# Ledger of designs, part 11: peptides against a protein of PDB entry 4GMN

Target 1, 375 residues: chain A of PDB entry 4GMN
Amino acid sequence: RYANITLLALVTLASIGTDFQETLVKGNQGSRESPISAADEEWNGFDDADGDAMDVDQKSSSGEDQEEDYEEIDVKEDDEDDDDDSITSEMQADMERVVGADGTDDGDLEDLPTLRELIQTAVPQLIRLSNLPIDSDESLTIQSHALSALNNISWTISCLEFANGENANIHNAWYPTAKKIWRKTILPILEADSADLKLATQVTSLAWAVARVLHGETPTDGNPHRKFISLYHSSKQQAGGNSNSIEEPEDPFQGLGVKCIGVVGSLAHDPAPIEVNREVGVFLVTLLRQSNNVPPAEIVEALNQLFDIYGDEELACDKEVFWKDGFLKHLEEFLPKMRTLTKGIDKRTQPELRTRADEALLNLGRFVQYKKKHA

## One batch from the design tools (peptide; made by RFdiffusion4, then SolubleMPNN)

Design b1_p8_7_s1 (from b1_p8_7, 5 letters changed)
Fold by OpenDDE base, seed 5:
Structure b1_p8_7_s1 (fold): chain B 375 residues (1-375), chain A 8 residues (1-8)
Amino acid sequence: as target 1 above (375 residues)
Amino acid sequence: GPALRTPR
């Protein structure tokens, strides 16, 4: 009885976290800026305004358009108004304020009551539930649902812009809670030598969401980056042996390997210790060197993480790691391989993977050119 | 169950 109520509450919190994300994405789409996932921010490093518009003379070849009379099949969209009344008017108002807030409000979460209750009341209970002793299938189920709810909330918050002091009130409220999730939920599960790849995937997903906000300020105690690198390698060894156990996620970007790359990449950002940055950078560059055996989605993630980590030449990691360890050479040597990899992705069967690979290829070319100019 | 959205 208590288990079922707890499970229902955890499912509800996980749904609220998902609905909050969907409405945040819709709210950002209502503003003319596409929902820039923090990964979809065009690396704006090139303010080189030299607009030499090469007029590509598109010779209009007047091909005779055969007007094929497309019978307008009046597909009655049955608007199944699934009025998923799950979004409270208070939650919607909080999301509208977050999307519409000029980032200058150093205000308390007083004006964001739903988000405040999620961070201050719900998350601390989810952390408590994720730390229950695992002594039964019930305890495992509770932990899994608590991790799911923490994941969805943490991902939603990680989709907010915090650059340039935007959403500073939310950042300041979330930051200590994010560190608490890391220290009390993520680290203890990573220290538990569990062969449970489902649990490992859940904790790695949560770790990525948390690390997307904390970046290099993520606690380095116990070298968690090495644990995620080890988990990456272990997951690859197990996938080769037991074809039966984990359904490969239909989305290539939801794989454990991708999540491990996303976590360690985020952990390596400034002000991360230079040795943490180096170990992660070497790992990522090694994936590019071994690209023949690496899924394309993991290559795309590894590239994006490398751009984000080493995009700023003023950072200590640029001189002490990128240049010192000769990363440019490896990126240049990878460029022709990336072109081949990207061209090998079928646009019809994997449109998202192809789009993200085309973008990562473009950015790799630009990044290599940038680093050569600033050598 | 609610899809564990790990939004990228």
Scores: peptide ipSAE 0.041, ipTM 0.817, DockQ to the pose 0.141; fails the geometry check
Fold by OpenDDE base, seed 3:
Structure b1_p8_7_s1 (fold): chain B 375 residues (1-375), chain A 8 residues (1-8)
Amino acid sequence: as target 1 above (375 residues)
Amino acid sequence: GPALRTPR
């Protein structure tokens, strides 16, 4: 009885975390023309005020009008508005406030009672449940559900804008809790050295969500970036040996490899130690050099992480790592490979992967040009 | 997108 109630509560908390995200995404669609997550912001470089408009001479090549009759596949969006009645009026009011909150800096969530209860009451219990001794299939199930709930809550919070002091109240409330999730849930599971790739995928997903908020302020104790790099390599070795490959997720971006890249990229942001930044930067650049054997989604993620880490020339990592270790040359040498890789993705069968690869290719071109001007 | 897995 108690176990079933606990499992139901964990499933409910995980559902709430998903529904919060979907509503935040729908709410932000009114403000952004593209459903690009804050992590998918097109890297435009710094606005160099020198508006040398490259006149791309539109040579109108008069290609002949082959009217290929595109049969308009009337994809009936069955708007199965499954009005999942899971969103309470209080949750909806909290979400509306989060999208509009130029909130006070004090980490007080008085105006966000549902989010307050999630952070202050639910998350500490989920951390406890994720740390139970695993002595039965039931305890393993409870851990998995607790990790799923922590993942969904952490991802939802990581989709909030925290730049320029936005949502500072939520950031300040979440920050100590995020560090607690890292130290009490993520690190112990990573140190247990379990061959369970399902558990590894869950903890890595959670680690990415947490690291997307903490960035370089993520606790560096025990060199967690090296553990995730090791996990990346181990996951590739296991996929090659057992024909019982854990079904590659239908979504290429949900793969353990992508998640490992996302975690280590996030860990390498300022103010991370330069040694951590260097080890991650070398790992990411090495993936690009070895791209013939790397899934396209992992290349896209590795590029985005490199842009985010090294986009700012004022940061110590630009001089001490990017320029010093000659990363620009590797990125420039990768451009023709990225063009070939991106063109090899079928738009019909993998539209999302193709779109994100086209964006990453565009950004890589811009980034290389930017860095050449600032050399 | 973010690795939100809907609980199965």
Scores: peptide ipSAE 0.039, ipTM 0.822, DockQ to the pose 0.090
Fold by OpenDDE base, seed 1:
Structure b1_p8_7_s1 (fold): chain B 375 residues (1-375), chain A 8 residues (1-8)
Amino acid sequence: as target 1 above (375 residues)
Amino acid sequence: GPALRTPR
């Protein structure tokens, strides 16, 4: 009886976390014409205002207007009023406030009661449940559901804009809780050195969500970046042996390899220790050098992480790692390989992977050009 | 179960 109630509560919290995410994404789409995919921040470089636009005279060849009469297929929008009874009017009101909130810097969530209870009451219980001794299949199931709920909540919060002091109240309320998730949930599971790839995928997904908010302020105790790099390599060795048991996720960006790259990339941001940044930067650049044996989605993620880590020339990591370790040469040598890789992705069978690879290729060209001007 | 959606 108690176990079933606990499992139901954990499933409900995991659902609330996903529904809250979907509503935040819809709310952001209503305010910004382009969905901010984690790829849609086109790294435009710094616009040096003085760039002479070379007028490439595209000679307009006048091809004749064939008016193909497209019959207007009246797609009846069946308004399936999916009364998703999962979103309470209070949750909806909190989500509307989060999208519009001029946050106070005090970490007070007085105006966000549902989010407050989620962070202050639910998350501490989920941390406790994720850190129970595993002595039964029931305790393992409880841990998995607690990790799922923590993942969904942490991901949802990581989709909020925190730049320029936006949502500062939410950031300040979440930040100590995120550090607690890291120290009490993520680190103990990573230290247990379990061969359970499902558990490893769950904890790595949660670690990425947490690290997307904490960045270089993520606790460096026990060198967690090395554990995720080790997990990346171990996951590649296991996939080669037992083809029958690990359904590769249908989504190439949900793979454990991508998640490991996302975690270590996020951990390497300023103000991370320069040696942590170096070890991660060398790992990411090494993936590009070995790209013939690396899934395209992992290359896309590794490029995006490299742009985010080394995009700012004022940061200590630019001088002490990027320039000192000669990363520009490796990025420039990778450009023709990235063009070949991107062109090899079928737009029909993998449209999203192709789009994100086209964007990453564009950004790589811009990034290399920028770094060459500022050398 | 609720998919472990990483936000894209």
Scores: peptide ipSAE 0.041, ipTM 0.820, DockQ to the pose 0.094; fails the geometry check
Fold by OpenDDE base, seed 2:
Structure b1_p8_7_s1 (fold): chain B 375 residues (1-375), chain A 8 residues (1-8)
Amino acid sequence: as target 1 above (375 residues)
Amino acid sequence: GPALRTPR
């Protein structure tokens, strides 16, 4: 009886976290011009702050307009009005405030009562439940559901903009809790060295969500980047041997390999130790060099992480790692391989993978040009 | 179970 109530509560918290995420993603789609529509914007790094638009006189080479007839895929909005009233009116009101408000810096969530209760009341209990001794199938089930709820909450929060002091109240409330999730949930599970790839996938997904907010301020205790790199390699060795159907997630971006890349990339951002940055950067560049044996989704993620890590030339990692270890040469040598890889993805069968590969290819071209100008 | 969606 108590176990079933606990499981129901954990499922409900995981659902709340997912529904909040889906609605934040829908809200944020209105503000991000797709990187594809900004085709003419020069990639100036990640610091958009200094509006020195470099006037690049790209002479118009008249390439012939092949009007590829874009068949309007009439996405029938199947208005399946599944009025699944899963989003509480209070949660919807909190979300409308998060999307619309200049967040007050006070770190107080007075105006966000649902988010406050999630961070202050629910998450500490989920951390406890995720760190229980595993002595039964029931305790393993509780851990898995607690990790799912923590994942969904952490991912939802990681989709908020925190650059330039945006949502500072949420950031300030989440930051100590995110560090607690890292130290009390993620690290203990990673140290237990479990052969359970399901558990490894859950903890790695949670680690990515947490590291997307903490970046280089993620606790470096016990070199967690090396654990995730080791997990990446171990996952590849297991997939190659026994066709024990870990159902490759239908979504190529949900794979353990992508999640490992996302975690280690996020961990390598400033102000990460230069040694951590170097080990991660070398890992990512090595994936590009070995791209013939790497899933396209992992290449896309590795590129995005390399752009995010080395986009700012003022950072110590630019001089001490990017230039010193000759990463530009590897990126330039990879550019023709990326074009071939991207063209090899069928738009009909893998539309999302193709779109994200086209974006990553575009960004790679821009990034290589940028770094060549700033050499 | 609820799919562990990585956010897009």
Scores: peptide ipSAE 0.041, ipTM 0.820, DockQ to the pose 0.095

Design b1_p8_7_s2 (from b1_p8_7, 3 letters changed)
Fold by OpenDDE base, seed 2:
Structure b1_p8_7_s2 (fold): chain B 375 residues (1-375), chain A 8 residues (1-8)
Amino acid sequence: as target 1 above (375 residues)
Amino acid sequence: SRALRTPR
């Protein structure tokens, strides 16, 4: 009886975290849907920081306008009015405030009572439940649901903009809790070295969500980047040998390999130790060099992480890693391979993967041109 | 539980 109530509560908390994410994604898309053609966005870096606009002298080579008729995929909003009565009016009001508020720097969530209770009351209990001794199938189920709830909450918070002091109140409330999740939930599970790929996928997803907020300030104790790199390699060895395919998630971006890349990329951001950055950068560049044997979604994620890590030339990692280890040459040599890879993705069967690959190819071209001007 | 899609 108590177990079923606990499981129901954990499922409900995981649902709440999902519904929050979907609403934040819709809210942020609605603000970006000014149809500025993705072609005319000046490459202003990868951070929306008001840093010096990269003066990309577009020498207008008048190439013929092949109007590729982008069939508007009329995503029929199937108005399945599934009355998902899961979102309380208080949660909706908190969401509307997060989308519209100039975040006051006070780390007080007085104006966000639902989010406050999630961070201050629910998350500490979820951390506790994720650390229960695994002595039964029931305790394993509780851990999995607690990790799912932590993942969903952490992902939702990681979708908020924190650049330029935006949402500073939420950031300041979340930051110490994110560090607790890392130290109390993620690290102990990674150290237990479980052969459970489901658990590994759950903890890696949570680690990515947490690391997307903490970046290079993520605790480096025990070199967690090496654990995720090892997990990446181990996952590839298991997929090749046993036809107990963990059903590769229908979404290629939900794969354990992509999640490992996302975690280690996020861990390598400034102010990460230069040696952590180097080990991650070498790992990512090595994936590009071996791209013929790497899933396209992992290549897209590896590129995006390389861009985010090395987009700023003022960072110590630019001089000490990017230039010193000759990463530009590897990116240039990868450009023709990326074009071939992207063109090989069927737009009909994998539209999201194709779109993200087209974007990553565009960004790779811009990034290589930028780095060549600043060489 | 649907694993949350990783937004980018």
Scores: peptide ipSAE 0.050, ipTM 0.842, DockQ to the pose 0.137
Fold by OpenDDE base, seed 1:
Structure b1_p8_7_s2 (fold): chain B 375 residues (1-375), chain A 8 residues (1-8)
Amino acid sequence: as target 1 above (375 residues)
Amino acid sequence: SRALRTPR
């Protein structure tokens, strides 16, 4: 009886975390006519104002006006207002405030009661439940659901803009809790040498969501970047051996390998120790060098992490790692391989993977050009 | 926005 109530509460908290995320996505679409597609975050380098416009004289070939009369098929949109009663009016009002408010820097969530209760009341209980002794299938189920709920909440919060002091109140409230998730949930599970790939995938997803906010300020205790690099390599060895292929998730970006890359990339941001940054940077560049044996989604993620880590020339990691370890040469040598890889992705069968690869290829070209100007 | 990697 208590177990079923606990499981129901954990499923409900996991649902709330997803519903908040969906509401944030919908709210961001309402306030900007332009969906911030992953394409709008094109890494342009620094805006050098003196870009001489090369006049590419594209001759206008006048192709003839064939008026094909497309019959308006009046598809009645049945407005099935599936009022998914999952989103409470209070949750919606909190999300509208998160999108619209110049947050105070005090970490006060007085105006965000639902988010406050998630961070201050729910998350501490989820941390406790995720850190229970595993002595039964029931305790394993409770841990899995607690990790799922923590994942969804942490991912939702990691989708908020915290740049330029945006959402500073939420950031300041979340930051100590995120560190607590890391130390009390993520690290103990990573130190438990479990062959459970499901648990490893759950904890790695949670670790990525947390590390997307904490970046290089993520606690370095126990060298967690090496644990995730080890997990990446271990996951590749298991996929080759057992005919019980854990069905690779239909979404190539949900794979454990991609999640490991996302975590270690996030951990390598400034102010991470230069040694941590170097080990991660070398890992990522090594994936590009070995690209023939690496899933395309992992290459896309590894490129995006390299751009995010080394996009700022003022950071110590630019001089001490990027230039010193000769990463530019490896990126230049990878450009023709990335063009081939991207062109090899079928737009019909894998449209998202193709779009993300086209974006990563474009950004790789720009990044290489930028780094060559600033060499 | 990078597609949120929530396990469905």
Scores: peptide ipSAE 0.048, ipTM 0.827, DockQ to the pose 0.207
Fold by OpenDDE base, seed 3:
Structure b1_p8_7_s2 (fold): chain B 375 residues (1-375), chain A 8 residues (1-8)
Amino acid sequence: as target 1 above (375 residues)
Amino acid sequence: SRALRTPR
């Protein structure tokens, strides 16, 4: 009886975390009247105001209009009005406040009661449940559900903008809790050296969500970046040998390899130790050099992480790692390979992967040009 | 939009 109630509560908390995320995404899409075309989140280097717009002389080569009749596949949006009645009016009100909140600098969540209870009451219990001794299939099930709930909450919070002091109250409330998740849940599971790839995938997903907020302020105790790099390599060795491939997730972006790249990339941001940054940067650049054996989704993530880590020339990692270790040459040499890789992705069968690869290719070109201008 | 890789 108590176990079933605990499991139901954990499933409900995991659902609440997902539903809260979906509504944040929908709400943030609705308030952005212009779809920020995935093209407008271009990695623009820092706005040095000297916009010498290189006039790309589009020489209009008058190639003949083959009107390929794009049959407008009327994707009936089946408005499955799944009225997911799961979102309480209190959660919706908290979300509307998060989207509109003028940043108060205090970690006070008085105006966000649902989020406050999630962070202050639920998360500490989930941390406790995730850190119980595993002595039964029931305790393993409880751990898995606690990790799922922590993952969904942590991902939802990681979707919030914290730049320029936005949502500072939420950031300040979450920050100590995120560090506690890292130290009490993530590190102990990574140290247990379990051969369970399902558990490894869950903890790596959670680690990425946490590291997307903490970045280089993520606790460096025990060199966790090396553990995730080792996990990346171990996951590739297991997939190659046994025909009991854990079914690669249908979404290429949900793979353990991509999650490992996302974690280590996030860990390498300023103010991470320069040696941590270097080890991660070398790992990411090595993936690009070995791209013939790397899934396209992992290449896309590795590029995005490299842009985020080395986009700021004022950071110590630009001089001490990017330039010193000659990363620009490797990125430039990768451009023609990225064009071939991106063109090889079928737009009909993998539209998301193709779109994200086209964006990453565009950003790689711009990033290389930017770094050459600032050399 | 970085599609947030929540486990569905």
Scores: peptide ipSAE 0.047, ipTM 0.825, DockQ to the pose 0.228
Fold by OpenDDE base, seed 5:
Structure b1_p8_7_s2 (fold): chain B 375 residues (1-375), chain A 8 residues (1-8)
Amino acid sequence: as target 1 above (375 residues)
Amino acid sequence: SRALRTPR
């Protein structure tokens, strides 16, 4: 009886985390209707928001109207009215405030009561439940559900903008809790060195969500970046040997390899120790060099992490790692391989992977040009 | 529970 109530509560907390993310994504999509016409903007790094809109003269080329008679495929919308009444009016009001509030620096979540209760009341209990002694299938189930709820809450919070002091109240409330998740949940499970790939995938997903907020301020105790690099390599060795296909997730970006890259990339941001940055940077560049044996989604993620880590020339890692270890040459040598890789992805069967690969290819070209100009 | 897609 108590187990079923606990499991129901954990499933509900995991649902709340997803519904908040969907609401934040929908709220942010309403602001992102600015067309992808930024094809010609010089990539100036991450910080220059103030670029004047150049008037691109639309020369109207009159292409001939081929009337292709599109047969109306009457797709019966099965109105599955999933009345998912899961979003309370209080949760919706908190999300509307998060999207609209110029964050006052007071770390008081008085105006965000639902988010406050999630951070202050729910998350500490989820951390406790994720650390139960594993002595039964029931304790394993509770741990898995607690990790799922922590993952969903942490991902939702990691979708908020925190640059330039945005959402500072939420950041200040979350930051100590994120460090507690890292120290009390993530590190103990990584240290237990379990052969359970499902548990490893859950913990790595949670670690990425937490590291997307903490970046280089993520606790470096026990060199967690090396543990995730080791997990990356171990996961590749297991996939090659046992025909017990843990079905590769249908979504290429949900793979354990992508999650490992995302974690270690996030851990390598400033103010990470230069040696942590170097070990991660060498790992990422090595994936590009070995790209013939690396899934395209992992290449896309590795490129995005390299751009985020080394996009700012004022950072110590630019001089001490990027230039010193000759990363530009490896990126230049990879550019023609990336063109071939991207062109090889079928737009019809893998539209998301193709779009993200086209973007990563564009950004790689811009990044290489930028770094050559600043050499 | 839908596994939250990594929002990158």
Scores: peptide ipSAE 0.053, ipTM 0.844, DockQ to the pose 0.123

